# Peptides against a protein of PDB entry 2YKT, part 136

Target 1, 231 residues: chain A of PDB entry 2YKT
Amino acid sequence: SRSEEMHRLTENVYKTIMEQFNPSLRNFIAMGKNYEKALAGVTYAAKGYFDALVKMGELASESQGSKELGDVLFQMAEVHRQIQNQLEEMLKSFHNELLTQLEQKVELDSRYLSAALKKYQTEQRSKGDALDKCQAELKKLRKKSQGSKNPQKYSDKELQYIDAISNKQGELENYVSDGYKTALTEERRRFCFLVEKQCAVAKNSAAYHSKGKELLAQKLPLWQQACADPS

## One batch from the design tools (peptide; made by RFdiffusion4, then SolubleMPNN)

Design b2_p16_8_s4 (from b2_p16_8, 5 letters changed)
Fold by OpenDDE base, seed 2:
Structure b2_p16_8_s4 (fold): chain B 231 residues (1-231), chain A 16 residues (1-16)
Amino acid sequence: as target 1 above (231 residues)
Amino acid sequence: FEEDLKEMEELIEEAE
């Protein structure tokens, strides 16, 4: 029946979230943590590199003929420090606004979805059973009426069961239909949440890239000219 | 976000 098909569709949505979406989301979070760790590693390695560059700048500053190049090397290191600070800020946002929140939701979601599905199934079954009962009683009544010398005695009761069946059928269909819409909404909410959080990450990433581009664009011409302009 | 978590918890509590 249409109701049974819609019921199966509803259950399949919940099943898809629990068995496909949530495991994939857990993997996404794990990959995000790996990415974060790698970027933290880059930050650490970069610190060592640019600290060494500062040392070269110190040596230049102590020289008689290359003193001005010391300032250039210091500027290079400082610009890098600023870029790395932006990266760290982006990483904090990435962790706190995306990964942590997704992790909290996905951890709770298995229980939530189980509860939601169980609630739906219980009520769906209850309505279905009530309908089946009325249908069975009508069938019994009709059999009794057919064997009776006075079938008219059962006419009013037959009408009552017909009406009850019609109403219960309608209620069941509506409930299952609403259940399907609810399930689809639950699925959509999860994707929307992911998109929204990824947008926040994208904004922070854009800020990082913009800052780096601006700083380097400002200084690079000066640095390129430094060797051509001896003091 | 926090409201969503609360809603989830409430449903779980009702069903368990």
Scores: peptide ipSAE 0.086, ipTM 0.784, DockQ to the pose 0.786
Fold by OpenDDE base, seed 4:
Structure b2_p16_8_s4 (fold): chain B 231 residues (1-231), chain A 16 residues (1-16)
Amino acid sequence: as target 1 above (231 residues)
Amino acid sequence: FEEDLKEMEELIEEAE
């Protein structure tokens, strides 16, 4: 029947979220944590490199012939520090605004979806059983009427059951239809949430890249001329 | 976000 088909579709949406989307999202979070760790590792390694560059700048500043190059090396390290600060802000957002929130939701979502599906199934079954019962009662009434010497005695009850069946059928169809729309909305909101959180990360990433580009564009010409200028 | 979590928890509590 139409209602049975739509019921199957509804259950399949919930199953797809539970069995496909959520496991994939857990994997996405895991890959995100790996990416975060790698970027943090880059930041740490870069700090060591530029700290060593500062030491070279100190040595230049102590020399007679290369003193001005010390300032250049310090500026290089300072620009790096500013760029890394922007990266750290991006990583903070990546962790707090994407990974943590997704992890919290996905942890609860298995229970939530099970509860939602169970609620839907229980009510769907209740309405279906009530319809089946009414249909069975009508069938029994018709059998009694066919065997009776006075079939007209049952006519009013038959009409009442027919009306009840029609109403219950309509209610069941509407409930299942609404259930399907709800299930699709549940799926969509999960994708939308992911997209929105990824957009926030992308904005912060763009800010990091822009700031780095601006700082380097400003300073790089000066640094490139430093060795050409006589001391 | 917090409102969504609360809604999820409420539904779970109703079903359990």
Scores: peptide ipSAE 0.080, ipTM 0.779, DockQ to the pose 0.780
Fold by OpenDDE base, seed 1:
Structure b2_p16_8_s4 (fold): chain B 231 residues (1-231), chain A 16 residues (1-16)
Amino acid sequence: as target 1 above (231 residues)
Amino acid sequence: FEEDLKEMEELIEEAE
């Protein structure tokens, strides 16, 4: 029947979230943590490299013929420090506003979805059983009427059962229809949350890249001319 | 976000 098919579709939405979406989301969070760790590793490695560059700048500053190049090397290291600070801000947001929030939701979601599905199934079954009972009673009444010397005695009760069946059928169909819409909304809001959080990450990433581009574009012309103008 | 978590917890509490 239409209601049975829609019921199966509703259950399948919940199953898809529990069995496919949530495991995939847990993997996504794990991959995010790996990415965060790798970026922290880049930060550490870069610090060592630019600290070594500062040492080269110190040597230039101590020289008789290359003192001005020492300042250039120090500026290069300082620009890196500023870019690194922007990266650290991005990483904090990535951790706190994406990974932590996704982890908190996915941790509860298994229990939530089980509860939601159970509630739906219980009520759907209750309405279905009530409908089946009325249909069975009508069938019994009709059998009794066919064997009776006075079938007209049962006509009013037959009409009452027909009306009750019609009402219960409509109620079941509406409940299952609403259940399906609810399930689809549950699925959609999870994807929407992911999209919104990823947009925040993209915005922060854009700010990081923009800051780096700005700082380097400002200083690079100065650095490029430094060797042409010995002091 | 916090409201969503609260709603999830409430539904869990009702069904368990």
Scores: peptide ipSAE 0.092, ipTM 0.784, DockQ to the pose 0.782
Fold by OpenDDE base, seed 3:
Structure b2_p16_8_s4 (fold): chain B 231 residues (1-231), chain A 16 residues (1-16)
Amino acid sequence: as target 1 above (231 residues)
Amino acid sequence: FEEDLKEMEELIEEAE
């Protein structure tokens, strides 16, 4: 029937969220944590490299003929420090505003979806059983009427059952239809939340890259001239 | 976000 088909579709939406979306989201969070850890590793390795560059700058500053190149090397390290500070800010946001929030939601979502599906199934079954009962009673009444010497005695009751069946059928169809719309809305809400959080990450990433580009663009011409301009 | 979590917890509490 139409209601049975729509019921199956509704259950399949909940099943897809629980069995496909949520496990995939847990994996996404895990990959995000790995990415954060790798970026922290890059940060640490970069610090070592630029600390070594500072040491070369100190040696230049101690020389008689290369003092100005010491300042250039220090500026290179300082620009790196500023870029690194922007990266650290981005990583804090990535952790606190994306990963932590997704983890909190996905942890509760299995229980939430189970509760929501159970509520829907209970009410759907209740309405279905009530409809089946009315149909069964109408069938019994018609059998009694067919065997009776006075079938007209049952006509009013037959009309009442027909009306009740029609109303209950309509209520069941509406409930299942609304249930399907609700399930699709639940699915969409989860994807929208992911998209919105990823947009925030993308904006922070763009700001980080822009700041780095600006700092380097400002200083690079000066650094490129340092060897050509004697002190 | 916090409101969403609260709504989820309320539904779970009603069903369990």
Scores: peptide ipSAE 0.081, ipTM 0.777, DockQ to the pose 0.780

## One batch from the design tools (peptide; made by RFdiffusion4, then SolubleMPNN)

Design b2_p17_3_s1 (from b2_p17_3, 6 letters changed)
Fold by OpenDDE base, seed 5:
Structure b2_p17_3_s1 (fold): chain B 231 residues (1-231), chain A 17 residues (1-17)
Amino acid sequence: as target 1 above (231 residues)
Amino acid sequence: SEFEEELKEMEEFLKSL
């Protein structure tokens, strides 16, 4: 029936979230942690490189003919430090606002969805069983009426069962329909949450890139001129 | 936050069972 098909679709939505979406989300979180670790590694490696650049700046500062280039090299290292600080802030947000929240949510969601599906199934079955019972009683009544010398005695009761069946059928159809809409909404909400969190990541990333661009754009012309202006 | 609200809703649902 239409209600049975819609019931099947509803259950499949919940199952898809539990068996496909949530495991994939756990993998996404794991990949995010790996990405975070790699970026932290980049930060560490970059520190070593620019610390070495500072040493070159110290040597320039100790020279007689290249003192001003020492300041340039120090500025280069300092700009890098500021860029790395911005990256660290981005990583902190990435960890706390994305990874941690997703991890907490996906853990709770397993319990929530199992309970939600079970509740839906229980109520759907209850309504279905009540409908089946009324249909069975109507069938029994009709058999009794057919064998009776006074069929008219059962006419009013037959009408009552017909009405009850109609009402219960409508209730079941509506319940299953609403259940399906709810399930689809649950699925969409989870994807929307992921999209919104990724938008936050994108904004933080944009801020990091913007800060780096700004700092470098400000200083680069000065650094490029340093060798053209001998002391 | 929206996140906290959603967690709360899920927890409340679980408690209602």
Scores: peptide ipSAE 0.228, ipTM 0.859, DockQ to the pose 0.892
Fold by OpenDDE base, seed 3:
Structure b2_p17_3_s1 (fold): chain B 231 residues (1-231), chain A 17 residues (1-17)
Amino acid sequence: as target 1 above (231 residues)
Amino acid sequence: SEFEEELKEMEEFLKSL
């Protein structure tokens, strides 16, 4: 029947979220943690490199003929330090506003969806069973009427069962239809949440890249002239 | 936040069962 098909579709939406979306989201979180770790590793490695650059700047500052180049090398290291600080801020946001929130949500969602599906199934079955009962009683009544010398005795009851069946059928169809819409809304909400969090990541990434671009654009011309313009 | 509200709603639903 139409209601049975819609019921199967509803169950399949919940199953898809629980068996496909949530496991994939857990994997996404794991990959995010790996990415965060790698970026933290980059920051650490960069510190060593630019600390070594500072040492070269110190040597230049101790020289008689290259003293001004020491300041240039220090500025280079400082700009990169500021860029790395911006990266660390982005990583904190990435961790706190994306990974942690997704992890909390997916953990709770497994329990929530299981309970929501079970509730839907229980109520759907209850309505279906009530409909089946009325249909069965109508069938019994009709059999009794066919064997009776006074069929008119059962006419009012037959009408009542027909009306009850029609009402219960409509209620079941509406319930299952609403259940399907609800399930689709639940699925969409989860994807929307992911999209919104990725938008936040994109904004933070843009801020990081912008800061780096601005700092380097400001200083790079000065650094490029340092060897041509000895003081 | 919207996130906190959604978590709260889910928790409340679970408690209502």
Scores: peptide ipSAE 0.224, ipTM 0.856, DockQ to the pose 0.912
Fold by OpenDDE base, seed 2:
Structure b2_p17_3_s1 (fold): chain B 231 residues (1-231), chain A 17 residues (1-17)
Amino acid sequence: as target 1 above (231 residues)
Amino acid sequence: SEFEEELKEMEEFLKSL
């Protein structure tokens, strides 16, 4: 029936979220944590590299013929420090605004969706059983009427059951339809949240890349000329 | 925040059962 089909669709939405979306989201979070760790590793390794560059700048500053190149090397290290600071800000946002929030939601969602589905199933079954009962009683009444010497005795009661069945059928159909809409809304909300959080990450990532581009664009011409300039 | 409100709604639902 239409209601049975809609019921199956509703259950399938909840099952898809619980069995496909949420596990995939947990994997996404795990991959995000791995990515964060790798970027933190880059940060640490970069610090060592540019600290070593500073040491080269110190040696240049102590030389008689390369003193000005010391300042260039220091500037290179400083620009890197600023770029790295921007990366760290991006990583904080990535952690706090995306990963942590998704992790909290997905953990709670396991319980929420299980409960929501169970509530829907319980009420759907209750309405279905009530309908089936009325249908069975009508059938029983009709059999009794057919065997009676006075069928008219049961006419009013038959009409009452017909009306009750119609009302219960309509109620069940509406409930299942609303349940399906609710389930689809729940699914959409989860995707929307992911998209919105990814947009925030993208914005912060863009800021990191922009800052790096700006700093390097400003200084690189100066550094490229440094060896050609007399001391 | 929207995030906090969504968590709260989910928790309230669970408490209502």
Scores: peptide ipSAE 0.227, ipTM 0.856, DockQ to the pose 0.915
Fold by OpenDDE base, seed 1:
Structure b2_p17_3_s1 (fold): chain B 231 residues (1-231), chain A 17 residues (1-17)
Amino acid sequence: as target 1 above (231 residues)
Amino acid sequence: SEFEEELKEMEEFLKSL
């Protein structure tokens, strides 16, 4: 029936979230944590590299003929420091506003969805059973009426069952329809949440890249000319 | 936050069962 088909669709939406979306989201979170760790590793490794560059700048500053190049090397290291600060801010956002929130949600969601599906199934079954009962009673009544010498005595009761069946059928169809819409909404909001959080990450990433571009664009021409200028 | 509100709604639902 139409209601049975829609019921099946509703259950399938919940099952898809529980069996496909949530496991995939857990994997996404895990991959995100790996990515975060790698970026933190880059930051640490970069610190060592630019600390070593500062040491070269110190040596230049101590020289008789290359003092000005010491300042250039220090500027290079300082620009790096500022870029790294921006990266750290991005990473904090990535952790706190994406990964942590997704992890908290996915942990709770398994229980929530299981309960929501169960609630829907229980009520759907209850309405279905009530409909089936009325249909069975009508069938029994009709059989009894056909075997009776006075079938007219059952006419009013037959009409009552017909009306009850019609009403219960409508209620079941509406309930299942609403259930399906609810399930689709549950699915959509999860994807929307992911999209929104990823947009926040993208904005922070853009800020990081912009800051780096600005700083380097400002200083690079100066650094490129440093060796051409006499001491 | 919207996130916190959604979590609360989910928790409240679970408590209502």
Scores: peptide ipSAE 0.219, ipTM 0.853, DockQ to the pose 0.914

Design b2_p17_3_s2 (from b2_p17_3, 5 letters changed)
Fold by OpenDDE base, seed 1:
Structure b2_p17_3_s2 (fold): chain B 231 residues (1-231), chain A 17 residues (1-17)
Amino acid sequence: as target 1 above (231 residues)
Amino acid sequence: SEFEEELQEMEKFLEEL
């Protein structure tokens, strides 16, 4: 029946979230943590490199003929520090606003969805059983009427069962339809949450790249000229 | 936050069962 098919579709939505979406989301979180760790590693390695560059700048500053180049090297290291500060802000947001929140949500969601599906199934079955009962009683009544010397005795009761069946069928169909819409909404909500959080990450990433571009664009011409203009 | 509210709603649902 239409209601049975829609019921199956509803259960399949919940099943897809629990068996496909949530495991995939856990993997996404794990990959995110790996990415975060790698970026932190880059930051640490870069610090060592630019600290060594500062040491070269110190040596230039102590020289008689290259003192001004010491300032250039220090500026290069300082620009890097500012870029790294922006990266750290991005990473903080990535951790706190994406990874942590997704992890908390996916932890709770397995229990929530199991309970929600069970609630739906219980009520759907209850309505289905009530319908089946009315149909069975109508069938019994018709058998009694056919064997009776006075079939008209059962006519009013037959009409009552027909009406009850019609009403219960409508209620079941509406319930299953609403259940399906609810399930689809639950699925969509999860994807929307992911998209929204990823948009925040993208915004912060854009800020990081913009800041780096601005700082380097400002200073690079000066640094490129430094060797041509001995003081 | 909206996130915290959603978590609370989910928890409340579980408590009511």
Scores: peptide ipSAE 0.194, ipTM 0.844, DockQ to the pose 0.909
Fold by OpenDDE base, seed 3:
Structure b2_p17_3_s2 (fold): chain B 231 residues (1-231), chain A 17 residues (1-17)
Amino acid sequence: as target 1 above (231 residues)
Amino acid sequence: SEFEEELQEMEKFLEEL
């Protein structure tokens, strides 16, 4: 029946979220944590490199003929420090606003979806059973009427059962239809949440890249001229 | 936040079962 088909579709949406989406989201979170760790590793390695650059700047500042180049090397290291600070802020936001929130949500969602599906199934079954009961009673009544010398005695009851069946059928169809819409909305909401959180990541990433571009664009011409200027 | 509200709604649903 149409209601049975729509019921199966509804259950399949919940199953898809629980068995496909949520496991994939857990993997996404894990990959995000790995990415964060790798970026932290890059940060650490970069610090060592630019600390060594500072040491070269110190040597230049101690020289007789290259003192001004010491300042240039220090500025290069300082710009890197500022860019790195912006990256750390981005990573903090990435952790707190995306990974942590997704992790909290996916943990709760397993329980929520199981309960929501169970509630839907229980109510769907209850409505279905009530319909089946009315149909069975109508069938019994019709059999009794066929064997009776006065069939008209049962006509009013037959009409009552027909009306009850029609109403219960409509209620079941509406409930299952609404259940399907609800399930699709639940699925969409989860994808929308992911998209919104990824947009926040993109904004933070854009800020990091913009800051780096601005700092380097400001200083690079000065650094490029440093060797052309006599000491 | 919207996130916190959604979590609370989910928790409330679980408590009402």
Scores: peptide ipSAE 0.198, ipTM 0.846, DockQ to the pose 0.910
Fold by OpenDDE base, seed 2:
Structure b2_p17_3_s2 (fold): chain B 231 residues (1-231), chain A 17 residues (1-17)
Amino acid sequence: as target 1 above (231 residues)
Amino acid sequence: SEFEEELQEMEKFLEEL
């Protein structure tokens, strides 16, 4: 029936979230944590590299003929520090605004969806059983009427059961329909949340890249000229 | 925040069951 089909669709939505979406989201979070760790590793390694560059700048500053190049090397290291600070801010956002929140949600969601599905199933079954009961009673009444010497005695009760069946059928159909809409809304909400959090991360990432581009664009011409224009 | 509100709604739902 239409109601049965819609019921199956509703259950399938919940099942898809629980068995496909949420596991995939957990994997996404895990991959994100791995990515974060790798970027943190880059940060640490870069510090060592540019600290070594500073040492080269110190040596230049101690030289008789290359003192100005010491300042250039120091500037290069300083620009790196500023870029690195922006990266750290991006990583903080990536962790706190995306990964942590997704992790908290997905953990709670397992319980929530299980409970929501169970609630839906329980109520759907309850309404279905009530309908079946009325249908069974009508059938019994009709059998009794057919065997009766006075069938008219049961006419009013027959009408009452017909009306009750109609009402319960409509109620069941509406409940299942609303259940399906609710399930689809739950699914959509989860995707929307992911998109929104990814947008936040993207904005912060853009800020990191922009800052780096800006700083390097400002200084690179000066650094390129340093060797060509000795003091 | 929207995030916190959604968590609270989920928790509330679980508590009501």
Scores: peptide ipSAE 0.204, ipTM 0.849, DockQ to the pose 0.966; fails the geometry check
Fold by OpenDDE base, seed 5:
Structure b2_p17_3_s2 (fold): chain B 231 residues (1-231), chain A 17 residues (1-17)
Amino acid sequence: as target 1 above (231 residues)
Amino acid sequence: SEFEEELQEMEKFLEEL
């Protein structure tokens, strides 16, 4: 029946979230932690490179003919420091506002979805069983009426069962329909949360890239002229 | 926050069962 099909679809939505979405989200969190670690590694490696550049700037500052180039090299290292500070801020937000929140949510969600599915199944079964009982009672009444010398005696009770069956069937169909809409809303909400959190990551990433672009755009013309304009 | 509200809703649902 339509209600049975919609019931199956409802259960499948909950199962898909529990068995496909949530495990995939846990993997996404794990990959995010790996990405964070790699970016921290880049920051550390970059520090070594630019510390070595500072050493070259010190040597230039000690020279007789290249002192001004020492200042240029120091400025290059300082711009790098500011870019790395922006990256560290982005990573902190990435950890605290994305990874930690997703981890907390996915842990609780397993329990929540199991309970929600169980509640739906219990109520659906209760309504289904009540409908089946009324249908069985009507069938028994009709058999009794067919064997009676006075079938009219059972007519009012037959009408009452027909009405009860119609009402219970409508209630079951509505309940299952609403259950399906609720399940789809639960699924959509989880994807929306992921999208919103990724938007926050994108904004933080844009801020990091913008800061780097601005700092380099300001200084690069000066650095490019340093060798052309000897002291 | 929206995140905290969603967690509280899920926790409340579990407590009511």
Scores: peptide ipSAE 0.201, ipTM 0.849, DockQ to the pose 0.910

